Peptides against a protein of PDB entry 2MBZ. Designs and how they scored, part 50

Target 1, 143 residues: chain A of PDB entry 2MBZ
Amino acid sequence: GINLTPEEKFEVFGDFDPDQYEEEVRERWGNTDAYRQSKEKTASYTKEDWQRIQDEADELTRRFVALMDAGEPADSEGAMDAAEDHRQGIARNHYDCGYEMHTCLGEMYVSDERFTRNIDAAKPGLAAYMRDAILANAVRHTP

## One batch from the design tools (peptide; made by RFdiffusion4, then SolubleMPNN)

Design b2_p16_2_s2 (from b2_p16_2, 7 letters changed)
Fold by OpenDDE base, seed 4:
Structure b2_p16_2_s2 (fold): chain B 143 residues (1-143), chain A 16 residues (1-16)
Amino acid sequence: as target 1 above (143 residues)
Amino acid sequence: ARRVAAGALAFLSGAF
């Protein structure tokens, strides 16, 4: 689990408790390299590390929302670049995230209602927009 | 203040 005090967890994650998903994550991902890598990387994370990760995620969300508000297509260079940064952020902080994996994650964002609801809290349709941008970015980087 | 939920996604995807 996350090595933070209850107070630190609240400061970083607010009402969202990632530990409530630990069992499900283990059941779904426990035998994957992604899970192993994530466990190894996050084992040393401090409160400041987790806060940085959250700040990066918030910034990315703001970028996507701004693109949507501007009417930029999900396959625009701006949207694809944001998707690429999203992929790279996962790779740095959690596990190796290739374009195939990233595309699978994007599909999960629109197929798992929990993800859709959480993402769309920032802006309705954001999950679908992200999925489309992720797919477009993967396509442009795959021969 | 309400936080953006994007940070929560990593955990459901196995990122812990």
Scores: peptide ipSAE 0.089, ipTM 0.751, DockQ to the pose 0.461
Fold by OpenDDE base, seed 1:
Structure b2_p16_2_s2 (fold): chain B 143 residues (1-143), chain A 16 residues (1-16)
Amino acid sequence: as target 1 above (143 residues)
Amino acid sequence: ARRVAAGALAFLSGAF
């Protein structure tokens, strides 16, 4: 699990308790290389590391929201660049994330209501926008 | 203390 005290977990994740998903994640992904890589990488993460990851995520969210508010299409350079940064962030912090994997994640964001609700808390339709941007970014990098 | 999805997303995707 995440090597943080309950207090640290609250500071970083707030009311979100990642531990509640541990069994499901293990059951669904436990036999994947991604899971193994993530466990190996995150085993040494400090509170500061997790906070940085959250800050990066928040910044990315703000970027997507700003793009949506500006009326930029999900296949715009700006949106695709944000999607690329998202992919790279996953790769850097968790596990190797190719464009195919990223596209699968994007689909999960709109098909799993838990993801959708969590993402759309920032802005309604954000999950769909992200999915579309992820797909567009994957397409442009897979000609 | 609203946290945007990235941490949660990574966790649910098997990143945790």
Scores: peptide ipSAE 0.090, ipTM 0.756, DockQ to the pose 0.511; fails the geometry check
Fold by OpenDDE base, seed 5:
Structure b2_p16_2_s2 (fold): chain B 143 residues (1-143), chain A 16 residues (1-16)
Amino acid sequence: as target 1 above (143 residues)
Amino acid sequence: ARRVAAGALAFLSGAF
């Protein structure tokens, strides 16, 4: 699990408890390279590292919301660039994330209601918008 | 405590 004190976890993640998903994550991902890589990378993460990751996620969320509010299509350059930054962020912080993997994640955002509700808390339809942007970004990088 | 980002579930429960 995340090697933070309960107080640090609360400070960084608030009401979201990542530990409640540990068993499910192990069941779904435990035999993957992604899981291994993530466990290896994050084992040394400090509170400041996790806070940085959260800040990056917040910024990306705001960026997608701004694109939606501006009426930019999910396959716009701006939306695809945001999707690319999302992919690269996963790659830096957690595990190698190719375009196929990223597309699979995007599909999960709209197929698992828990993900959809969590993402759409920022803006209704955000999960679908992100999925579409992720797909478009993958297509442009794999012509 | 801060609010967790909308994408946090993707990292911590779906792809961690």
Scores: peptide ipSAE 0.106, ipTM 0.763, DockQ to the pose 0.386; fails the geometry check
Fold by OpenDDE base, seed 2:
Structure b2_p16_2_s2 (fold): chain B 143 residues (1-143), chain A 16 residues (1-16)
Amino acid sequence: as target 1 above (143 residues)
Amino acid sequence: ARRVAAGALAFLSGAF
């Protein structure tokens, strides 16, 4: 699991307990390269690293919300750029994330209620908007 | 206000 004290975990994740998903994640993803890469990368992460990851995610969420509030289409350059940054963030912090993988994640955001609920907490329809932006970004980068 | 824990979604995806 995450190598943080209970206090550090609380400071970074609040009431969210990432360890509660460990078994499910292992069952769903344990045989994938993504899982192995993520476990290897994050094994050395400090509280500061995890906090940075959370901050990056929050910032990106705000960025998408701002795009939606501005009425920017999910296939706008702004939305696609945000999707690209999301993909690259995953690549930096967790595992190699190509465009196909990214689109699969986007689909999960709208098909898994737990993701949808958590994402849409920031703004209703955000998960769908992200999925659409992710797909658009993938399309523009696919020959 | 409550914090949006968007980063927590990484665990559900296996990105941890």
Scores: peptide ipSAE 0.091, ipTM 0.752, DockQ to the pose 0.434

Design b2_p16_2_s3 (from b2_p16_2, 5 letters changed)
Fold by OpenDDE base, seed 4:
Structure b2_p16_2_s3 (fold): chain B 143 residues (1-143), chain A 16 residues (1-16)
Amino acid sequence: as target 1 above (143 residues)
Amino acid sequence: ARRRAAGALAFLSAAF
């Protein structure tokens, strides 16, 4: 799992415990390339690395919320660009994330109530907005 | 609330 002390985990993740899902993730995805890549990349991550990842996630969340508050469609250039940055962030920090994979993740955000609840903690409907933006971004990058 | 959401995006986005 995440190689941080309990105090460091609290400082970075607060009341969210990512290790809560370790067993389920391993059981469901442990044989995938994405899982292997993520384990390999994150094995060397420091507290600072995890904090950076959280900061990037916070920024992305604020960006999507701002787009929603402004009434921008999920298929606007702004929303699609945010989705692209999200995809690239996953690729940089965890595993190779193509557009099909990203679209599958977006669908999970709205189909798994745990994801929906956690994402929508920032703003109701955020998970659906992200899913739509992810899909739109994938479509515009498909020849 | 933001910390919870950030944790979801970071770790859960890495989930699959």
Scores: peptide ipSAE 0.075, ipTM 0.741, DockQ to the pose 0.652; fails the geometry check
Fold by OpenDDE base, seed 3:
Structure b2_p16_2_s3 (fold): chain B 143 residues (1-143), chain A 16 residues (1-16)
Amino acid sequence: as target 1 above (143 residues)
Amino acid sequence: ARRRAAGALAFLSAAF
């Protein structure tokens, strides 16, 4: 799991403890390459690494919210570019993330209430907007 | 009072 002290975890994640999902994740995805890659990469992560990942996600969240506030469709170039950056961020920090994998993640964001509530805390409907942008981005790259 | 995680942990947590 995440080998930060309780104080470091609080500073990075606040009242959210990602380690509470470790057993469920292992049961559901423990035999996948994605799980293996993520465990190998994150094993060496410092507090600063985790904070960087959070900051990158926060920036992306702000981009999506701004697009929604501007009335840009989820299949606009701006929204699809944000989705592409999201995919690439996953690839850098966790595991190889192709377009099929990314669309599966997008669907999970709207089908698992835990993800939906977390994401929509920034703006209601953000998870659905992201899912739609992820799908549109995948389509344009896999004609 | 506590901030929630919003980092890209993908399927490893409830954070996107």
Scores: peptide ipSAE 0.087, ipTM 0.742, DockQ to the pose 0.306
Fold by OpenDDE base, seed 1:
Structure b2_p16_2_s3 (fold): chain B 143 residues (1-143), chain A 16 residues (1-16)
Amino acid sequence: as target 1 above (143 residues)
Amino acid sequence: ARRRAAGALAFLSAAF
């Protein structure tokens, strides 16, 4: 799990405790290389590391919202670039994230209501927009 | 109460 104090967790994540999903995550992905890599990387993360990850996520959220507000399609260069940055962020912070894996994550964002609800808190339809951008980005990088 | 940043979930899908 995230080895921060309750106070540090609150400062970084607010009322949402990511560790509430620890058991589910282990059950679903515990036997994967991704899980192992993530555990190894995050084991040394400080509060500042987690805060940086949050800041990066927030920035990407703002980018996607801005693209949507501007009427840019999810398969635009701008949207696909944001999706690529999202993929690279996962790769840097957690585990090797190829385009196929990224596409699977995008599908989860729209198929798991928990993800959809939390993502769409920023803007209705954001999860679907991200999924579409992720897919488009994967397609352009896998000719 | 501070709600979690909306974008965090996108990355935390990879956080185990």
Scores: peptide ipSAE 0.079, ipTM 0.737, DockQ to the pose 0.389
Fold by OpenDDE base, seed 5:
Formats: structure tokens, sequence, C-alpha cells
Structure b2_p16_2_s3 (fold): chain B 143 residues (1-143), chain A 16 residues (1-16)
């Protein structure tokens, strides 16, 4: 799993323990290229790397929330750019993430209650907004 | 439940 001490994990993730999902993730995705790539990349990650990833995710969340609060449509340039940054963040930190993969992730955000609940903790409806922005971004890049 | 810290939008859960 994540190669951090309990103290380091607490500093980065707080009350969330990602390793509690290791078995489920392996069972569902262990034979995928994405899983292999993620394990290879993250094997060398330090506390500082994980903190950076968390900071990037937090910033993106704030950005989407701000777009929603401003009334920007999910297919606005701003929302699509945020979706693109989300895709690129996955690609940089974890695994190759094309537009098809990204749209599949977006659909999971609204169809898996666990994802929806976690995402919407920042703002109700955020998961649906992200899904729509992800789809719009994919469409504009694959005409 | 797939969960991440406050601002994490399932990056870790989706990326393993």
Amino acid sequence: as target 1 above (143 residues)
Amino acid sequence: ARRRAAGALAFLSAAF
C-alpha cells in the first residue's frame, strides 16, 4: 500500500485511510493497466509527493465549487478547463488517462454512491457537475 | 465507502 508511517498518513489524509480499500481495489481492478501503472508510479512516492497530490486535488475541488457558485455552466470554458486539469492530474500522478477513460470515471462519480457522497461533501451536486464538465471537455477534444 | 480527504475527488480511490 501507501508507504507512509501512521503519523505521516494522518498528516496527509487525516481520518481517511486509503489502505482500507486496497483489497477491494485489487479485486476489482488488479488486472488492469491502470492499476499496474499506478502501483509502479506510487511505489516511490514520499510523504511530500502524497501531500502535493492532495493539495492539487483540494485546489481543483475549490475551483469547481467556485465555478458552480458563479453559475458557470458545466460546459463553459472554465469548467471544461478544470476537467482537463483533472484528467492531466490523473495522467501525471497515476495512470494514462485518455478522454474515454475520463468519461468513464465521470460516470462512476454519479453512479457509485460512495464516490457521489465523498465528492458532494464539498458541495451538493458537485459530482454531477464534474461529470458534465468531463463529458463536455472530452467532446471538444474529440470532434 | 470510497472516500478521500476533504478535497480529494476520489483521485486515490479511482487511481488505486
Scores: peptide ipSAE 0.075, ipTM 0.741, DockQ to the pose 0.316; fails the geometry check

Design b2_p16_2_s4 (from b2_p16_2, 6 letters changed)
Fold by OpenDDE base, seed 3:
Structure b2_p16_2_s4 (fold): chain B 143 residues (1-143), chain A 16 residues (1-16)
Amino acid sequence: as target 1 above (143 residues)
Amino acid sequence: ARRVAAGALAFLAGAF
């Protein structure tokens, strides 16, 4: 798990407590390669590492919101590039994330109401926009 | 004090 003090967790995550999902995550994904890779990779993460991950996620959120506000389609080059950066961020920080895995994540963003609610807190419809951009990016990278 | 938990996505997805 995340080995930060309560104070450090608050500084990084605010009122969000990631540990509340630990058991559910293990039950749903505990037997996957992604779960194992993430556990191994994040075991050494410091407060600064977690803060960086949050900052990267926030930056991508702002980027997608800006694209939506500009009226760029989810299958635009800009949106697909943002989706690619999202995929690569997952790969760097957590686990190998191919295009098939990424599309599965995108579908989860719109099928699990907790994801949808969390994502759409930044902008209504953002989860669907991200899903569509993720799918478009996967398609353009599939020969 | 409340942060927009954009990073929470990874947790819900089983990344943690």
Scores: peptide ipSAE 0.098, ipTM 0.759, DockQ to the pose 0.445; fails the geometry check
Fold by OpenDDE base, seed 1:
Structure b2_p16_2_s4 (fold): chain B 143 residues (1-143), chain A 16 residues (1-16)
Amino acid sequence: as target 1 above (143 residues)
Amino acid sequence: ARRVAAGALAFLAGAF
């Protein structure tokens, strides 16, 4: 699990308990390279590391929301660039994330109600917008 | 105490 004290966990994640998903994640992805890579990388993460990851995610969320509010389509360069940054963030912090993997994640965002609810808390339809941007970004980077 | 979805999502899938 996350090697933070209860106090640190609260500071970073608030009332969210990451450990509540540990078993499900292990059961669903425990046999994947992604899981192994994530466990290896995050094992040494400090509170500051996790906070940085949260801050990056928050910033990305704000970018997508701003794009939506501006009426930019999900296949705009702005939206695709945000999707690319999202992919790179996953790759940097967790596991190698190719475009195929990224599109799979995008589909999960709209198919798993837990993801959808969490994402759309920032703005209704954000999960779908992200999925579409992720797909568009993958397409433009695919020969 | 609510965080933007990214934090929670990262743990549900091993990454956001």
Scores: peptide ipSAE 0.105, ipTM 0.764, DockQ to the pose 0.441
Fold by OpenDDE base, seed 2:
Structure b2_p16_2_s4 (fold): chain B 143 residues (1-143), chain A 16 residues (1-16)
Amino acid sequence: as target 1 above (143 residues)
Amino acid sequence: ARRVAAGALAFLAGAF
């Protein structure tokens, strides 16, 4: 699990305990390279590392929300750039994330209601917007 | 706000 004290976990994640998903993650992803890479990378993460990851996620969320509020389509330069930054962030922090993998994640955001409701908590339709931006970004990088 | 814990849910796929 995450190598943080209960207090540190609370400071970073609040009342959410990410380790509650450990078994499900292992069942669904345990045999993937992504899982192995993530476990290897995150094993050494400090509280600061986890906080940075959360901050990056929050910043990206705000960026997508701002794009939606501005009426920018999901296949706009701005939305696709945000999707690219999202992909690269995953690659830095967790596992190799190519465009196909990223597209699969985008589909999960709209197909798994747990992801959908949490993402859409920031703005209704955000998960679908992200999925569409992710797909558009993948397409422009895969002629 | 902490309720925007979409990043925390990323653990279901190893990453958000």
Scores: peptide ipSAE 0.104, ipTM 0.763, DockQ to the pose 0.395; fails the geometry check
Fold by OpenDDE base, seed 4:
Structure b2_p16_2_s4 (fold): chain B 143 residues (1-143), chain A 16 residues (1-16)
Amino acid sequence: as target 1 above (143 residues)
Amino acid sequence: ARRVAAGALAFLAGAF
């Protein structure tokens, strides 16, 4: 699990306890390269590392919300660039994230109600917007 | 600054 004290976990994740999903994650992803890479990378993460990751996620969320509020299509250059930054962030912090993997994640955001509810807490329809931007970004980078 | 809800469930896929 994440090597933080309960207090540190609360400071970083709030009411969310990532360890509550450890078993499900292992069952669903335990035999994948992504899982292995993530475990290896995050094993040495400090509280500051986890906080940075959360801050990056929050910033990206605000960026997508701003695009939606501005009426920018999910396949706009701005939305696709945000999706690309999202993909690169995953690759940097967790595991190699190609465009196919990224589109699979996008589909999960709209197919798993837990993800949808969590993401849409920032703005209704955000999960679908992100999924569409992720797909558009993948398409423009595929010959 | 208010924390945005997105990203909390990242661990279900190993990353958000």
Scores: peptide ipSAE 0.106, ipTM 0.767, DockQ to the pose 0.393; fails the geometry check

Design b2_p16_3_s1 (from b2_p16_3, 10 letters changed)
Fold by OpenDDE base, seed 1:
Structure b2_p16_3_s1 (fold): chain B 143 residues (1-143), chain A 16 residues (1-16)
Amino acid sequence: as target 1 above (143 residues)
Amino acid sequence: TRSSAGALAALGMFFF
């Protein structure tokens, strides 16, 4: 799990406890390279590291919301760039995330109600917008 | 919200 004290975890994640999914994650992904990479990278993460990850997520969320509010299509350069930053963030912080993997994640955001609920809390339809932007970004980067 | 964005990051990183 996340190597933080209960107090630190609360400061970073609030009432959300990511470790509640540890067993499910291990069951579903425990034998994948992504899982191993994530465990290896995050094993040394400090509170500051996790906070940085949260800050990056917050910023990205704000970007997507702003794009939606401005009426920018999900396949606009702005939206696709945000999607690319999302992909790169995953790659940097957790595991190698190619465009194919990213599109799979995007689909999960709209098919798994847990993701949809958490994402759309920022703005209704955000999960779908992200999925569409992720797909568009993957397409433009596919030879 | 900030909390939702953070939760997204956590969920995304764990569900791969």
Scores: peptide ipSAE 0.102, ipTM 0.788, DockQ to the pose 0.543; fails the geometry check
Fold by OpenDDE base, seed 2:
Structure b2_p16_3_s1 (fold): chain B 143 residues (1-143), chain A 16 residues (1-16)
Amino acid sequence: as target 1 above (143 residues)
Amino acid sequence: TRSSAGALAALGMFFF
């Protein structure tokens, strides 16, 4: 699990307990390279690291919401750039995330209601918008 | 923020 004290976890994640998903994640992804890489990278993460990651996620969320509010298509340059930054952020913090993997994540965001609900808490339809932007970004980077 | 914790996890960080 995340190597933080209960107090630190509360400061970073509030009422959210990421460790509640540990068993399910292991069952679904425990034999993947992504899981291994994530466990290796995050093993040394400090409270400050986790806070940085959350701040990055918040910023990205605001960016996508702003794009939606502006009526920018999910295949706009702005939306695709945001998707690219999302992909790169995953790569830096968790595991190698190619365009195929990113596309799979996007599909999960709309097919797993837990992801959809969590993402759409910021704005209804955000998960679908992200998925579409991720797909568009993948297409433009795939010759 | 605390309100974004669920979204953070949903961005592929905690449950794949």
Scores: peptide ipSAE 0.098, ipTM 0.783, DockQ to the pose 0.434
Fold by OpenDDE base, seed 4:
Structure b2_p16_3_s1 (fold): chain B 143 residues (1-143), chain A 16 residues (1-16)
Amino acid sequence: as target 1 above (143 residues)
Amino acid sequence: TRSSAGALAALGMFFF
């Protein structure tokens, strides 16, 4: 779990309560390398670390929204580069994230209503746009 | 804002 006080959690995550998903994540993914890596990495994270992660997410969100507003296709170089940065951010902060894993995450963003609703709070259709950009980025990096 | 940060926490953070 997140090693923060309730107040710190609210300051960083606001209306999103990561603790309510802990049991579900453990039940579904507890035996995976990704889960193990994430638990090990995040165990030492401070409030400042979590805030940095949220700030990085904000920046990527704004970047994708700007691409959408500009009419850039999800398979444009700009969108694919944003997807690549997203993948690398996951790898840096949470767990090894190859292109296959990233594609699976993209599919989850559109298939799990909870993720879709959270992501689309920034802009309707953002989750689908991200999924498409993630897929395109994975394809261009696959020999 | 707090609300924005919460909404965006879904990005790559399913595993934690």
Scores: peptide ipSAE 0.095, ipTM 0.778, DockQ to the pose 0.456
Fold by OpenDDE base, seed 3:
Structure b2_p16_3_s1 (fold): chain B 143 residues (1-143), chain A 16 residues (1-16)
Amino acid sequence: as target 1 above (143 residues)
Amino acid sequence: TRSSAGALAALGMFFF
């Protein structure tokens, strides 16, 4: 799991407890390359590493919210670029994330209410907007 | 910020 003290976990994740999902993740994805890669990468992560990842996520969230507030379509260059950065961020921090995998993640964001509630805390409809941007970005990169 | 902590970052971690 995440090698942080309870105090450090609160500082980084607040009331969100990622450890409560560890068994479910292992049950569903424990035999995949993605799971293996994620465990290998995150095993050495410090509090500062996790905080950096959260900061990157927060920045991307603000970027998507700004696009929505500006009325930019989810298939705009701005939204698709944000989706691409999201994909690349997953690749750097967790596991190789191709466009097909990214599209599957996007669908999960709107089909699993746990993800939807968490994402939409920043702005209602953000999960759906991200899913649409992820799909559009995948299409433009898959000729 | 704690209010948004774990949102997108956890999405990359929880790939199920």
Scores: peptide ipSAE 0.097, ipTM 0.784, DockQ to the pose 0.507; fails the geometry check

Design b2_p16_3_s2 (from b2_p16_3, 11 letters changed)
Fold by OpenDDE base, seed 1:
Formats: sequence, C-alpha cells, structure tokens
Structure b2_p16_3_s2 (fold): chain B 143 residues (1-143), chain A 16 residues (1-16)
Amino acid sequence: as target 1 above (143 residues)
Amino acid sequence: MKTSAGALAALGGFFF
C-alpha cells in the first residue's frame, strides 16, 4: 500500500484510510500498465511527496470551485486548462495518462458514488463539472 | 480545509 506509517497516513489523509481500497483497486486495475507504473513510482514516495500531491489536488479543487462560482462554463479555457493540469499531475505522479484515460476517469467521478460524494463535498456538482471539463479538454486536443 | 479528493484518487497507490 501507501508506504507511510500510520501516523503519517493520518497526517496526510486524516481519518480516511486508503488501504481499505487497495484490494478493490488491485482487482479492478491490477493487470494494467497504469497500475504497474503507479505502484513503481509511489513505492518510494515519502510523507512529503504524498502531502505535495494532496496539496496539488486541493489547489486544483479550489480552481474548479472558483471557476464554477464565477459562472465559467466547463468548456472554458480556464476549466479546460485546469483539467489539463489534472491530467498532467496524474502523469507526473502516477502513470501515463492520455486523454482517453482521462475521460474515462472523469466518467468514473460521476458514475461511482464514492467519488461523486467525495468530490462534491467541496461544492455540489463539482464532479460533473470536472468531468465536463476533462471531456472538453480531451476534445480540444483530439484531431 | 483540506479536501479528500486527492486521497480518494490515490487509493491503493493508484491515482484516479
């Protein structure tokens, strides 16, 4: 799993225990190259690394929320740029994430209630907004 | 306040 002590895990993730999803993730994606890449990269991650990743995610969340509050559509330059940053963040930290994969992830955000609930905790409809922005970003980068 | 979106995405060491 995530190579942190229980104390470090709590500091980074709080009461959320990522280990409870390890078996599901392995069962669903364990045979993919993405999974292998992620396991290989994250095996050496420190608390500082995970905290940085968390901070990046929080910042991205704030960006999307701000865009929504400003009334910017999900296919705006700002929203698509945020989606692109999200994709690049995944690629940098975890696994090669093409636009097709990213779109698939976006759909998961609205189809898996666990993701939807978690994401929408920041703002109702955020998961759908992110999905739409991800899709728009993929479209603009598709010939 | 930290969101848990990143934590959920990183479940099992596999980011979503």
Scores: peptide ipSAE 0.121, ipTM 0.772, DockQ to the pose 0.437
Fold by OpenDDE base, seed 5:
Structure b2_p16_3_s2 (fold): chain B 143 residues (1-143), chain A 16 residues (1-16)
Amino acid sequence: as target 1 above (143 residues)
Amino acid sequence: MKTSAGALAALGGFFF
């Protein structure tokens, strides 16, 4: 799990408790390279590291919402660039994330209602928009 | 506290 004190966890994540998903993640992903890489990388993360990751996620969310509000299609250059930054952020902070993996994550965002609800809390339809942008970005990088 | 704590896990694939 995340090696922060309860107080630090609350300061960074608020009411969201990532530890509640630990068992499910282990059951679904425990035998993957992604799981191993993430455990290895995040084992040394400080409160400041997790806060940075949260800041990056918030910024990306705002960026996608702004694109949607502007009426930019999910396969626009702006949306695809945001998807690429999302992919690279996962790669830096958690695990190697190729375009196929990224596409799989995008599909999960719309097929698992928990992800959909969490993402769409920022804006209805955001999960679907992200999925479409992720797919478009993958296509342009694998012609 | 951040605005998208609940979305972070989704964005990062449950962090794993």
Scores: peptide ipSAE 0.105, ipTM 0.775, DockQ to the pose 0.441
Fold by OpenDDE base, seed 2:
Structure b2_p16_3_s2 (fold): chain B 143 residues (1-143), chain A 16 residues (1-16)
Amino acid sequence: as target 1 above (143 residues)
Amino acid sequence: MKTSAGALAALGGFFF
């Protein structure tokens, strides 16, 4: 799991226990390259690394919310650019994330209630907006 | 203290 002390985990993730998902993730994706890459990359992550990742996620969330509040379509340049940054962030921090993988993640955000609930906590409909932006970004980058 | 939309995925140690 995440190589942090209980105190460090609390500082980064609050009362949430990230290890509670380890078994499910292994069962669903344990045989994928993405899983192996993620385990390999994150094995060396420090508290600072995890905090940075959380900060990046928070920033991206605020960016998407701002786009929604401004009435920008999910297929706008701004929304698609945010989706691209999201994809690249996954690639840097976790695993190779092509456009097809990214679209699959987007679909998960709206099909898995746990993800939807968590994402929409920032703004109702955010998960769907992200999914649509991810798809639009993938389309514009697909020949 | 967490506002990340992708927190659940990231906390799973696999997705973001």
Scores: peptide ipSAE 0.118, ipTM 0.776, DockQ to the pose 0.389
Fold by OpenDDE base, seed 3:
Structure b2_p16_3_s2 (fold): chain B 143 residues (1-143), chain A 16 residues (1-16)
Amino acid sequence: as target 1 above (143 residues)
Amino acid sequence: MKTSAGALAALGGFFF
């Protein structure tokens, strides 16, 4: 979990506590390599680390929104590049994320309404746009 | 824009 004080959590995440999902995540993915890697990696994260991760996510969100507003299709080079950066960001901060894993995450973003709602808070349809870009990026990188 | 904690978790694969 996130080992920040309540004050630090509020400063980074506001009135939302991500740890409320800890039990569900463990039940659904606790036996995966990704889960083990993430727990091991994030155990040492400081407030500054979590703030950086949030800033990176915000930047990526703005990038996808800008692509959508510009009318770029989700399988455009720009959208696929943003999807690639998303994949690499997960790899740096949480766990090894190959293209198959990434496509599974993308599908989860549109199949689990909680993810869809949270992502689409930035822009309606963003989760679907990300899923499509993730899939396109995986396809172009498949030998 | 600022992403919610829930959106952050989703973008990060919900592992933290």
Scores: peptide ipSAE 0.105, ipTM 0.774, DockQ to the pose 0.428

